# Ledger of designs, part 32: peptides against a protein of PDB entry 6FRK

Target 1, 411 residues: chain A of PDB entry 6FRK
Amino acid sequence: NEEVLNAMLKEVCTALLEADVNIKLVKQLRENVKSAIDLEEMASGLNKRKMIQHAVFKELVKLVDPGVKAWTPTKGKQNVIMFVGLQGSGKTTTCSKLAYYYQRKGWKTCLICADTFRAGAFDQLKQNATKARIPFYGSYTEMDPVIIASEGVEKFKNENFEIIIVDTSGRHKQEDSLFEEMLQVANAIQPDNIVYVMDASIGQACEAQAKAFKDKVDVASVIVTKLDGHAKGGGALSAVAATKSPIIFIGTGEHIDDFEPFKTQPFISKLLGMGDIEGLIDKVNELKLDDNEALIEKLKHGQFTLRDMYEQFQNIMKMGPFSQILGMIPGFGTDFMSKGNEQESMARLKKLMTIMDSMNDQELDSTDGAKVFSKQPGRIQRVARGSGVSTRDVQELLTQYTKFAQMVKKM

## One batch from the design tools (peptide; made by RFdiffusion4, then SolubleMPNN)

Design b1_p10_5_s2 (from b1_p10_5, 6 letters changed)
Fold by OpenDDE base, seed 2:
Structure b1_p10_5_s2 (fold): chain B 411 residues (1-411), chain A 10 residues (1-10)
Amino acid sequence: as target 1 above (411 residues)
Amino acid sequence: DILKLLELLA
């Protein structure tokens, strides 16, 4: 039994290392899992695989929990949030994403560019802020980040802003001058929260970087970026362990909306390749599919029309990058997440919608749309001509619809 | 179920 446990734990440890989980954390997890597994219960014929999986999951959840409650902004108060992190971590982009997140939630939000080191930092922030209609502050002439941060914070406090986000200078590597500058800014503005932004793609370097920031500044929150890439997110565990600070958000892409509140359970499920069913459900619920109740009711009755399929394609297109949605479904491997497949998948959906735009209400609203077309083949030719596609493309759409409608009838 | 819809699109 111990040999079988050790073999299975070796496979899990290998998979976690391949997911960029720090070697020390993997060793600790292995010991904790061994201590948590009752070998006597494993002898009793219980599903050893499920027990090990549950123990691994439970210990990973503990590694993501720093035991500290995440800071949350107070409504109607001035909340100063300082961002820190290396250059290329996605810090500046993440400032804009967080500002936009709070703005969409009805907070009076602003951005301050205290990055005087990087040429064009203020222009980049200004561009992002302007696109999102977020008020911003910065300077083209002031070189002291302390002055810019202080003036910007004072300005926006006087204007009764609720969320005041300060972006600071990054560096290419850990440099004492960077940490001194960050400390000077932090002392001047007295932030309510200091957010460390880390790139998940740096793999095993996550621990050392996160520790270096925590040892110099009072990091209270972590944001992990670039979780849309090849990074499986194991570096997030290292960041929590090093900073003893909660992950509050994750960046899942390049778009301003590619930003979500961190959830421990879904994240660990995704890390283990179990999928993120909860995050998918939440994302679906956030879409305020006003017609979702009406659709669910139709689906409960086994009714599914071409119009219902069209509306679902519109909804999928609103959910954001198709690759992210697929990556939330259990059993869809990373190979489906190739950037090439996303654009092709979206182009395919748009093509299908364009075909349906050439259908009439009788065709769209029929509970057996395929039968309407099969009885009158001239409809296929009309739709094909109207949408600029082949009759084969229309037949393929109808075949897909028929598969969907059959699946709905089995729900 | 959007999950099943996505499974069919994949």
Scores: peptide ipSAE 0.008, ipTM 0.454, DockQ to the pose 0.115
Fold by OpenDDE base, seed 1:
Structure b1_p10_5_s2 (fold): chain B 411 residues (1-411), chain A 10 residues (1-10)
Amino acid sequence: as target 1 above (411 residues)
Amino acid sequence: DILKLLELLA
């Protein structure tokens, strides 16, 4: 039993190291898991694998919890949020994502570009802010980030903004001049929260980077970026351990909507390759598909039409990159997240929708759309001609619809 | 359930 435990823990430790979890944390987790597993309960015929998985999950949850409550903005107050992090961490993009997140929730949100070091920093922020219709401040002529930050914060305070986000300069290296600049900015604007933005793709360097920032600046929150890439998110544990600060949000892609509040359990589930069913449900629910209640009600009654399927395809297309959605489903491994498969999957959905665009209301709104087509085969030929596809493509769509409708009837 | 829908599209 101990040999089997040690073998399984070795596999888990290897997988965690491959997920960019720091070697020190993996060692500690291994010891904690060994101490938490009752060997007597493992002897009682309980699924040893399930017990180990549960113990590993529980210890990973503890590693992501710094024991400190996350800062949250206060409604009707002026909340100044300062962003810090290296150049290329996704800091500027994350400022825009956070601003957009709060704006969609009905907060009066603005952006300040206090990055005077990077050429085109203000233009990039301005482009992102303009696309999202977020008010912004910055200068093309002022070179002191303290002046820009102070003037911008004062301006937006006077205009009664609730969320004031300050993007600061990044550097390629941890330089004393960067930390001095960040301290001067922080002292001038007196932020309510300092957010450290970390790139998950830097792997084992996450700990050293996060520590260097925390040792110089009073980091109170962490945002982890680039969790859509090859980064399995293990660097997030290193950031929490080094900063002793909670992860508040994660960046899951390049789109402005590829940003979500950090949830411990879904994140650990995804890190373990168990999928993120909860995050998928939440992402589906955040799509204010006013029609989702009506659809869910129809589904509860075992009714599913070709129109209902069309609406679901539209919804999937609105969820953003199909690879991210698939990566939230258990058993859809990283191979389905290859950039090639995403475009092909979206093209396939668009093709199916184009076929349905050639259907009439009687066909779309039938509770047994496949039976309508089977009774009158001439409908298949009409739809095929109308959509520029083969009769086989229409039959394949109807076969998929029939599988869905049968599944809905079993729900 | 969109999950079940995605499982069938795969």
Scores: peptide ipSAE 0.008, ipTM 0.436, DockQ to the pose 0.112
Fold by OpenDDE base, seed 5:
Structure b1_p10_5_s2 (fold): chain B 411 residues (1-411), chain A 10 residues (1-10)
Amino acid sequence: as target 1 above (411 residues)
Amino acid sequence: DILKLLELLA
């Protein structure tokens, strides 16, 4: 039993390392999981795998929770939010996304560009702000970010703005001069919140980078960007550990709407390749689609048919930014999006639906659709011919369905 | 691949 546990934990540790989780955190998680697993309960014939998965999930949830309540802006007050992070982290884009998020919630929001180091930083911010109809401040002539930040904050305070977002300079190298400049800006404007923006794709460097920022400025919040890419999000755990600050939002694409409040359980589920089924359910519920209650009840009972998958695909095509929703579906997120634009992803989904249109009610309504096809391989050939696709395309659909149905049974 | 790992753990 201990050898089996150690083998399974070795596999879990390997995948967490492949998900860019810091080696120290993986070691700590391994020891915490070992201490949380009752070997006697494992001996009783309980699904050892489910118990280890639950223990791993629980310990990852603890690693993402710093035990500190996230800062939230106060309505009717002037809330100054300073952004810090490396060049290329998506910081400037994330400032615009956060401003737009609060604007859509009915907050009086503005943007300040205090990035004097990067040529065209102000033009980029101005372009993003103008597209979103967000008021902005910056200078083409002032080179001191402290002056720009102070003047911009004062201006927008006098105009009774509720959310005042300050973007700062990012550099490729952590130079002492950058950190001193950030500290001078922070001291001058006295922000209510300092947000560290981290690129999820930087992997093992996340801890050292996040720590370097926290050691210089009082980082109170983290935003993780580029979670639409190949980044499995393991760097987010390193950022929380180093900053001791909660993740408040995630960036899930390049569009201004590719931004959502951070939810711990969906994020850990996605990190573990379990998909964001809760976030999918929440997004489906937000759309008030008539079939939502029936779907939620089926999911609660661990029932998932090819028809239920088809109905979800129809709903997804209605839901707008297809990239975000696919990234929430188990097995569709990383591999389905890796090479395609949103149009290619929709074309692939439409192809899958066309395959399902060639299925019969017995195949669609089976709680184990893959087993129906495996028992009678002639069904695969019929569906392939009916939909004008290869038998391989039908097998790929059934593989995706099987992955999803297995996850629903584990919920 | 954590999905493959969860599949191995499934």
Scores: peptide ipSAE 0.005, ipTM 0.376, DockQ to the pose 0.022
Fold by OpenDDE base, seed 4:
Structure b1_p10_5_s2 (fold): chain B 411 residues (1-411), chain A 10 residues (1-10)
Amino acid sequence: as target 1 above (411 residues)
Amino acid sequence: DILKLLELLA
């Protein structure tokens, strides 16, 4: 049993290293999992794989918990949020995403560009802010980031802004001059929160990068970017470990809406390839879809109809960027989107919905819709004619429904 | 491919 456990833990450790989890954290996790697994319970015929998966999941959840409460802005107050991070980390884009996130929630939000080092930094911020209708401040002539940050913060405080986001200079390397500049800015504006923005794609370098920032500036929050790429998110664990600060948001693409609040359980589920069904449900709930509670209750009872699938497709179409939604569904890696653009994916959903629009209530509301069609093949021909598709297209939809319904029954 | 989406959800 110990040899089997060690073999399975070796596979888990390899997979975590391939997910960019720091080697020290993987070693610690291995030891913690070994200590948490009762070998006697494992001998009693319990599913060894399920026990190990549960132990690994619990230990990963602990690794993303810094043991400190995340800073949250206070409504009706002036909250100054300073961003720090390397050039190319997605820091400037993330400032705009965070500003847009709070603006959509009815916060009076603004952006300050205190990046004097990068040519065109202010133009880029201005362009993004203008597109999102976010008020902004910066200078084309002032070279001192402390002056720009101070003037911008004062301006927006006087205008009763609730969320004041300050973007700072990023450099390609950790330079003492960058850290001195960040400290001077932080001392001048006295931010309520300092956010370290980290690129997840830097892999094993995440720990050293995050530590270098935390050792110089009082980082209180982390945002992880580029989780839509090849980065499996293991670097996020390294950032939490190094900064002792919670991840508050994640960036999941280049679009301004490719930004979400960090949730531990969904993130770890996704990291393990279990999919993010909870995050899908939560994102559906954020859309204020009236029937979400009824759908969640049906899913909990292992009931899934063609109507429930149709409603899910409507929800998916309302969620916006299809790439993010696909990445939340179990078994959908980024490679699945590489074969089709978002428009083609949406056209395929609309085609499936058009097929279902030609179904009757008995077909849509059956707990085994595929069995209704299999018992009476003439239904397939009727639906195919009604929707202007082939009988094969209807059979493909029913095959997909059957498979989805089987997954829901296993949940 | 949303069809493969539904196939892998299956």
Scores: peptide ipSAE 0.005, ipTM 0.446, DockQ to the pose 0.089; fails the geometry check

Design b1_p10_5_s3 (from b1_p10_5, 8 letters changed)
Fold by OpenDDE base, seed 4:
Structure b1_p10_5_s3 (fold): chain B 411 residues (1-411), chain A 10 residues (1-10)
Amino acid sequence: as target 1 above (411 residues)
Amino acid sequence: LILDFLKLLS
């Protein structure tokens, strides 16, 4: 039993290391899991794998919980949020994402660019802010970030802004001058929250980076970026461990909407490849897929048309990056669609939709679209010519439709 | 349903 436990824990530890979980945390987790597993309960014929997975899940949940309540803005107050982090962490982009998030929630939100070090920082912030219709402040002439931050905060306080986000200078490396500047800005504006932005893709360096920031500035919140990339999110655990601060949001792409509140349970479930059913439900609900009831009723009757398939493809296209959606499904790891495969899959869906755009209403609305085409093969040739594809491509679409329709009939 | 579609597309 102990040998089996050790073998399974070795596999889990390897997978966690491959997910960029810090080696010290993996070792600690291993010992905590061993201590939490009752070997007697494992002898009773319970699925040893499920017990270990559950123990690992519980210990990962503890690792991402700093035991402190996340800061939240107070409605009707002026909440100053200072962003800190290295250059390339996604800090500036994340400022805009957070501002947009609060604006969409009906908060009076603004952005301040106190990055005087990076050429074009203010132009970039201005571009992002203007696109999102977020009020902004910055200077092309003032070189002191303390002055810019102070003036901007004062301006927006006087204008009764509720969320005042201050983007600071990043550096390529941890430099004492950066930390001194950050401390001076923090002292001048007295932020209600200091947000450390961390790039998850730095892997094992997450701990050292997060610690260096926490040792110099009073980091109260963490935002993890680039979780849509090769980073499996294990660096998030390192950030929490080093900063002792909660992750409040995650960045899941380059778009301004690729930003979500951090949820512990869904995140750990995703990290373990268990999927994120809750996040999928939330995302489906945000899409206002109004016709889900009508579709569900059709499906209950075993009716599934090519039009119904087309509508589902439109819904999939609206959900955003296919890799993110698949990563929410239990048993579909984030690795299942490499970034290259995502564009190809979206192109494939778009191609299928283009083929269906060349179908007539009789073909689209038939309860057995494949049978309509099989009875009159000339329809395949018409659709192929209309969509600029081969007859084989149309046949492949009909084969896919038939598979879907068979699944619906089994429901 | 979306999950089933995604499973078939994969």
Scores: peptide ipSAE 0.027, ipTM 0.622, DockQ to the pose 0.122
Fold by OpenDDE base, seed 2:
Structure b1_p10_5_s3 (fold): chain B 411 residues (1-411), chain A 10 residues (1-10)
Amino acid sequence: as target 1 above (411 residues)
Amino acid sequence: LILDFLKLLS
């Protein structure tokens, strides 16, 4: 029994190391899992694999929980949020994402660019802020980040802003000068929250980086960036362990809306390759599929039309990045849709929809759309001409529709 | 159904 446990734990430990989980955390996890597993319960013939998986999951959840409640902004107050992190961590982009997140929730939000070190930092922030219609402050001439941060915070406090986000200078390396500058800014503006932004793609370096920031600056929150399929997320565990601070948000892409509140359970589920069923359900529910009931009722009757397929394609397009959705499905590894495949998949969906836009109501609303086209091949040629595609493309669409309709009939 | 659609698009 102990040999079987040790073998299974070795496989899990290997997978966690491959997921960029720090070796010290993996060792600790192994010990904690061994201590949490009742070997007597394992002897009783229970599914040893499920027990170990559950124990691993539970201990990973504990590793992501620092035991500290996440800071939350207070409505109607002036909340100053200072961002810290290395250059290239996605810090500046994350400031804009967080500002946009709060703005969309009806918070009076603004951005301050106190990055005087990076040429064009203010222009980049200004571009992002302007695109999102977020008020911003910065200088082209002032080189002291303390002055810029102080003036900007004062300005936006006087204008009764509720969320005041301060982006600070990053460096390419951990340098004492960076930490001194961050401390000076923090002392001047007295932030309500200091957010450390970490790039998940740096793998095993996450611990050392997060520790270096925490040892110098009173980090209270963590945001993990670049969780867009290649980063296995194990660095997030290292960040929590080093900072003793909760992950509050994750960045899941390059777009301003590729930003979500951190959820422990879905994250660990995804890290273990179990998928994010909850996040998938939440996304499906956030899709105000106004006609979900009518669709479900049609599906229960085994009815599926080309129009129903069109509506589902519209819904899929509304769900956002297809790669994120696939990454929520158990057994679809993050590798299944490279960034190139996502744009191609969206282009493919749009092409299919364009073909269907050239169909008539009789074709769209037929319970056997493929049969309507098979009986009158002239319809295929009409639709092909109307949509600017080949007759083969229309036939491929009809073949896909037939596959879907057959799946629906089996449900 | 969305999952099945996604699975077919993959």
Scores: peptide ipSAE 0.028, ipTM 0.633, DockQ to the pose 0.123
Fold by OpenDDE base, seed 3:
Structure b1_p10_5_s3 (fold): chain B 411 residues (1-411), chain A 10 residues (1-10)
Amino acid sequence: as target 1 above (411 residues)
Amino acid sequence: LILDFLKLLS
């Protein structure tokens, strides 16, 4: 029994180390899991594997919870949020994502570019802010980030903005000059929240980086970026441990919508490769898929049309990056969809929809669309010509439709 | 259902 436990714990520890979890945290987790199981095995004849999995999950949840309530903005107040982090952490992009998130929630939100070190930082912020219709401030001539930040905060306070986000300079390495500049900016603007932005892809460097920031500036919140299919979220545990600050959001890609509130349970489930079914359900529900009830009723009757398939493809396209959705499904490893495969998958869906745009209502609304085309092969040629594709591409679409319709009939 | 569709698209 103890040998089996030790073997399973060794496998879990190896997997956590491979997920960029800090070796000290892995050792502590191993000890905590061992002590928890030794107590529970005395109480219940439960499946040892499930007990170990549950104990590991509980201890990982504790490692992500700093025991500190996340800061939240107050409605009708002027909330100043200062961003700090290294260059390349995704800090500037994350400022725009957070601004857009609050704007979509009905907050009067603005952005300040106090990054004077990076050439084109203000142009990049301006471009992102303009695209999202977010008010912004910055300077092309002022080189002191303290002046820019102070003037921008004062301006937007006077204009009664509720969310004032300040993007600061980053460096490629931890430099004393960076920390001094950040401290000067923080002292000048007196932020209500300081957000540390961390790149999850830096792996074992996460602890040392997060600690260096916390030792110099009063980090109160963490945002973890680049949690797309390749980044193992183990660095997030190191960030929480070092900063003693909650993760408030995660960045899951490059798009402005590739940004979500941090949820502990889904994150740990994903880290362990268990998928995120809850996050998938929430994402599906946040998509006002108003027509889902009507579709579910049709599906209950075993009816599935080409139009129903088209509507589902539209829904999938609205869900955002296909890689993120697949990464929420248990057993779909992150390796199946490289960033290249995602664009290809979306292009494939768009191609299928373009073929369907050349179909008529009789073809789209038929309960057996494939049979309509099989009875009159001239329809395939018409659709192929109308969509600019081969007859083979139309046949492949109809084959895919037939597979879907057969699955629906088995539900 | 969405999961089944996603599985077929993968």
Scores: peptide ipSAE 0.026, ipTM 0.639, DockQ to the pose 0.120
Fold by OpenDDE base, seed 5:
Structure b1_p10_5_s3 (fold): chain B 411 residues (1-411), chain A 10 residues (1-10)
Amino acid sequence: as target 1 above (411 residues)
Amino acid sequence: LILDFLKLLS
């Protein structure tokens, strides 16, 4: 039993390291999981895998929870939000996304560009702000970020703005001069919240970078960017651990709408490659598609057919930014969000649907469609011929279906 | 790999 547990935990630890989870956090998680698992309960023939999975999930949820309530803006007040982070972290883009998020919620929102270091920073912010119809402030001539930030904050306070977002300079190297400048800006404007923006793709460097920012400025919130890419989000755990601050939002693409409030359960589920079935259900419910209740009920009962998958693909194709939705489907890992255009992902779904259009009702409505095909391999050849694809393409579809159906059965 | 991990945990 202990050998089986240790083997499974080794696989867990390997997968978490491959998800860019910091080695110290992985070690701590391994110890916490070992302490949380009752070996006697494991001996009783309970699904050892489910117990370990649940224990791992629970400990990851704790690692994402800093035990501190996220700061929220107060309605009718002037809330100053200062952004800090490295150059290339997506900080400037994230300022615009956050401003747009609050604006869509009926907050009087504005942007200040206090990035004097990067040539064209103000032009970039101005372009993003203008496109979103967000008021902005900055200078082409003033080189002191403290002056720009102070003047901009004062201006927008006098104009009764509720959300005042200040973007600061990011540098490629952790230069002491940058941290001093950030501290001077923070002292001058006295922000209600300091947001650290972290690129999820920096992997094992997340801890050291997040710590360096927290040691210099009072980071109170974290935003994780580039979760649409190959970044598995493990660096987010490192940022929370180092900053002791909650993740408040995530960036999931380049569009201004590719921004959502952080949800712990979906994030950990996705980090574990479980997908975000709850978030998928929520998004499906938001579409008010008549067949959604029947699908949700089937999912609750652990029933999932090829027809249910087909209907989900149809719904996904009706839903907006397709990349986000694919990333919520279990088995459509970040690898399905290959660097290919949203069009390529949609073409792949259309191909899968075309394969399913060549299936019969017995194949589509089977609760174990893959087993129907495995029992009668001639079905694969029929479907392949009918859809104009290879037998391999049909097998790949069935493999994806099997992965998804197995996950639905675990809900 | 996490999918593979979940497969291994599955």
Scores: peptide ipSAE 0.012, ipTM 0.441, DockQ to the pose 0.023

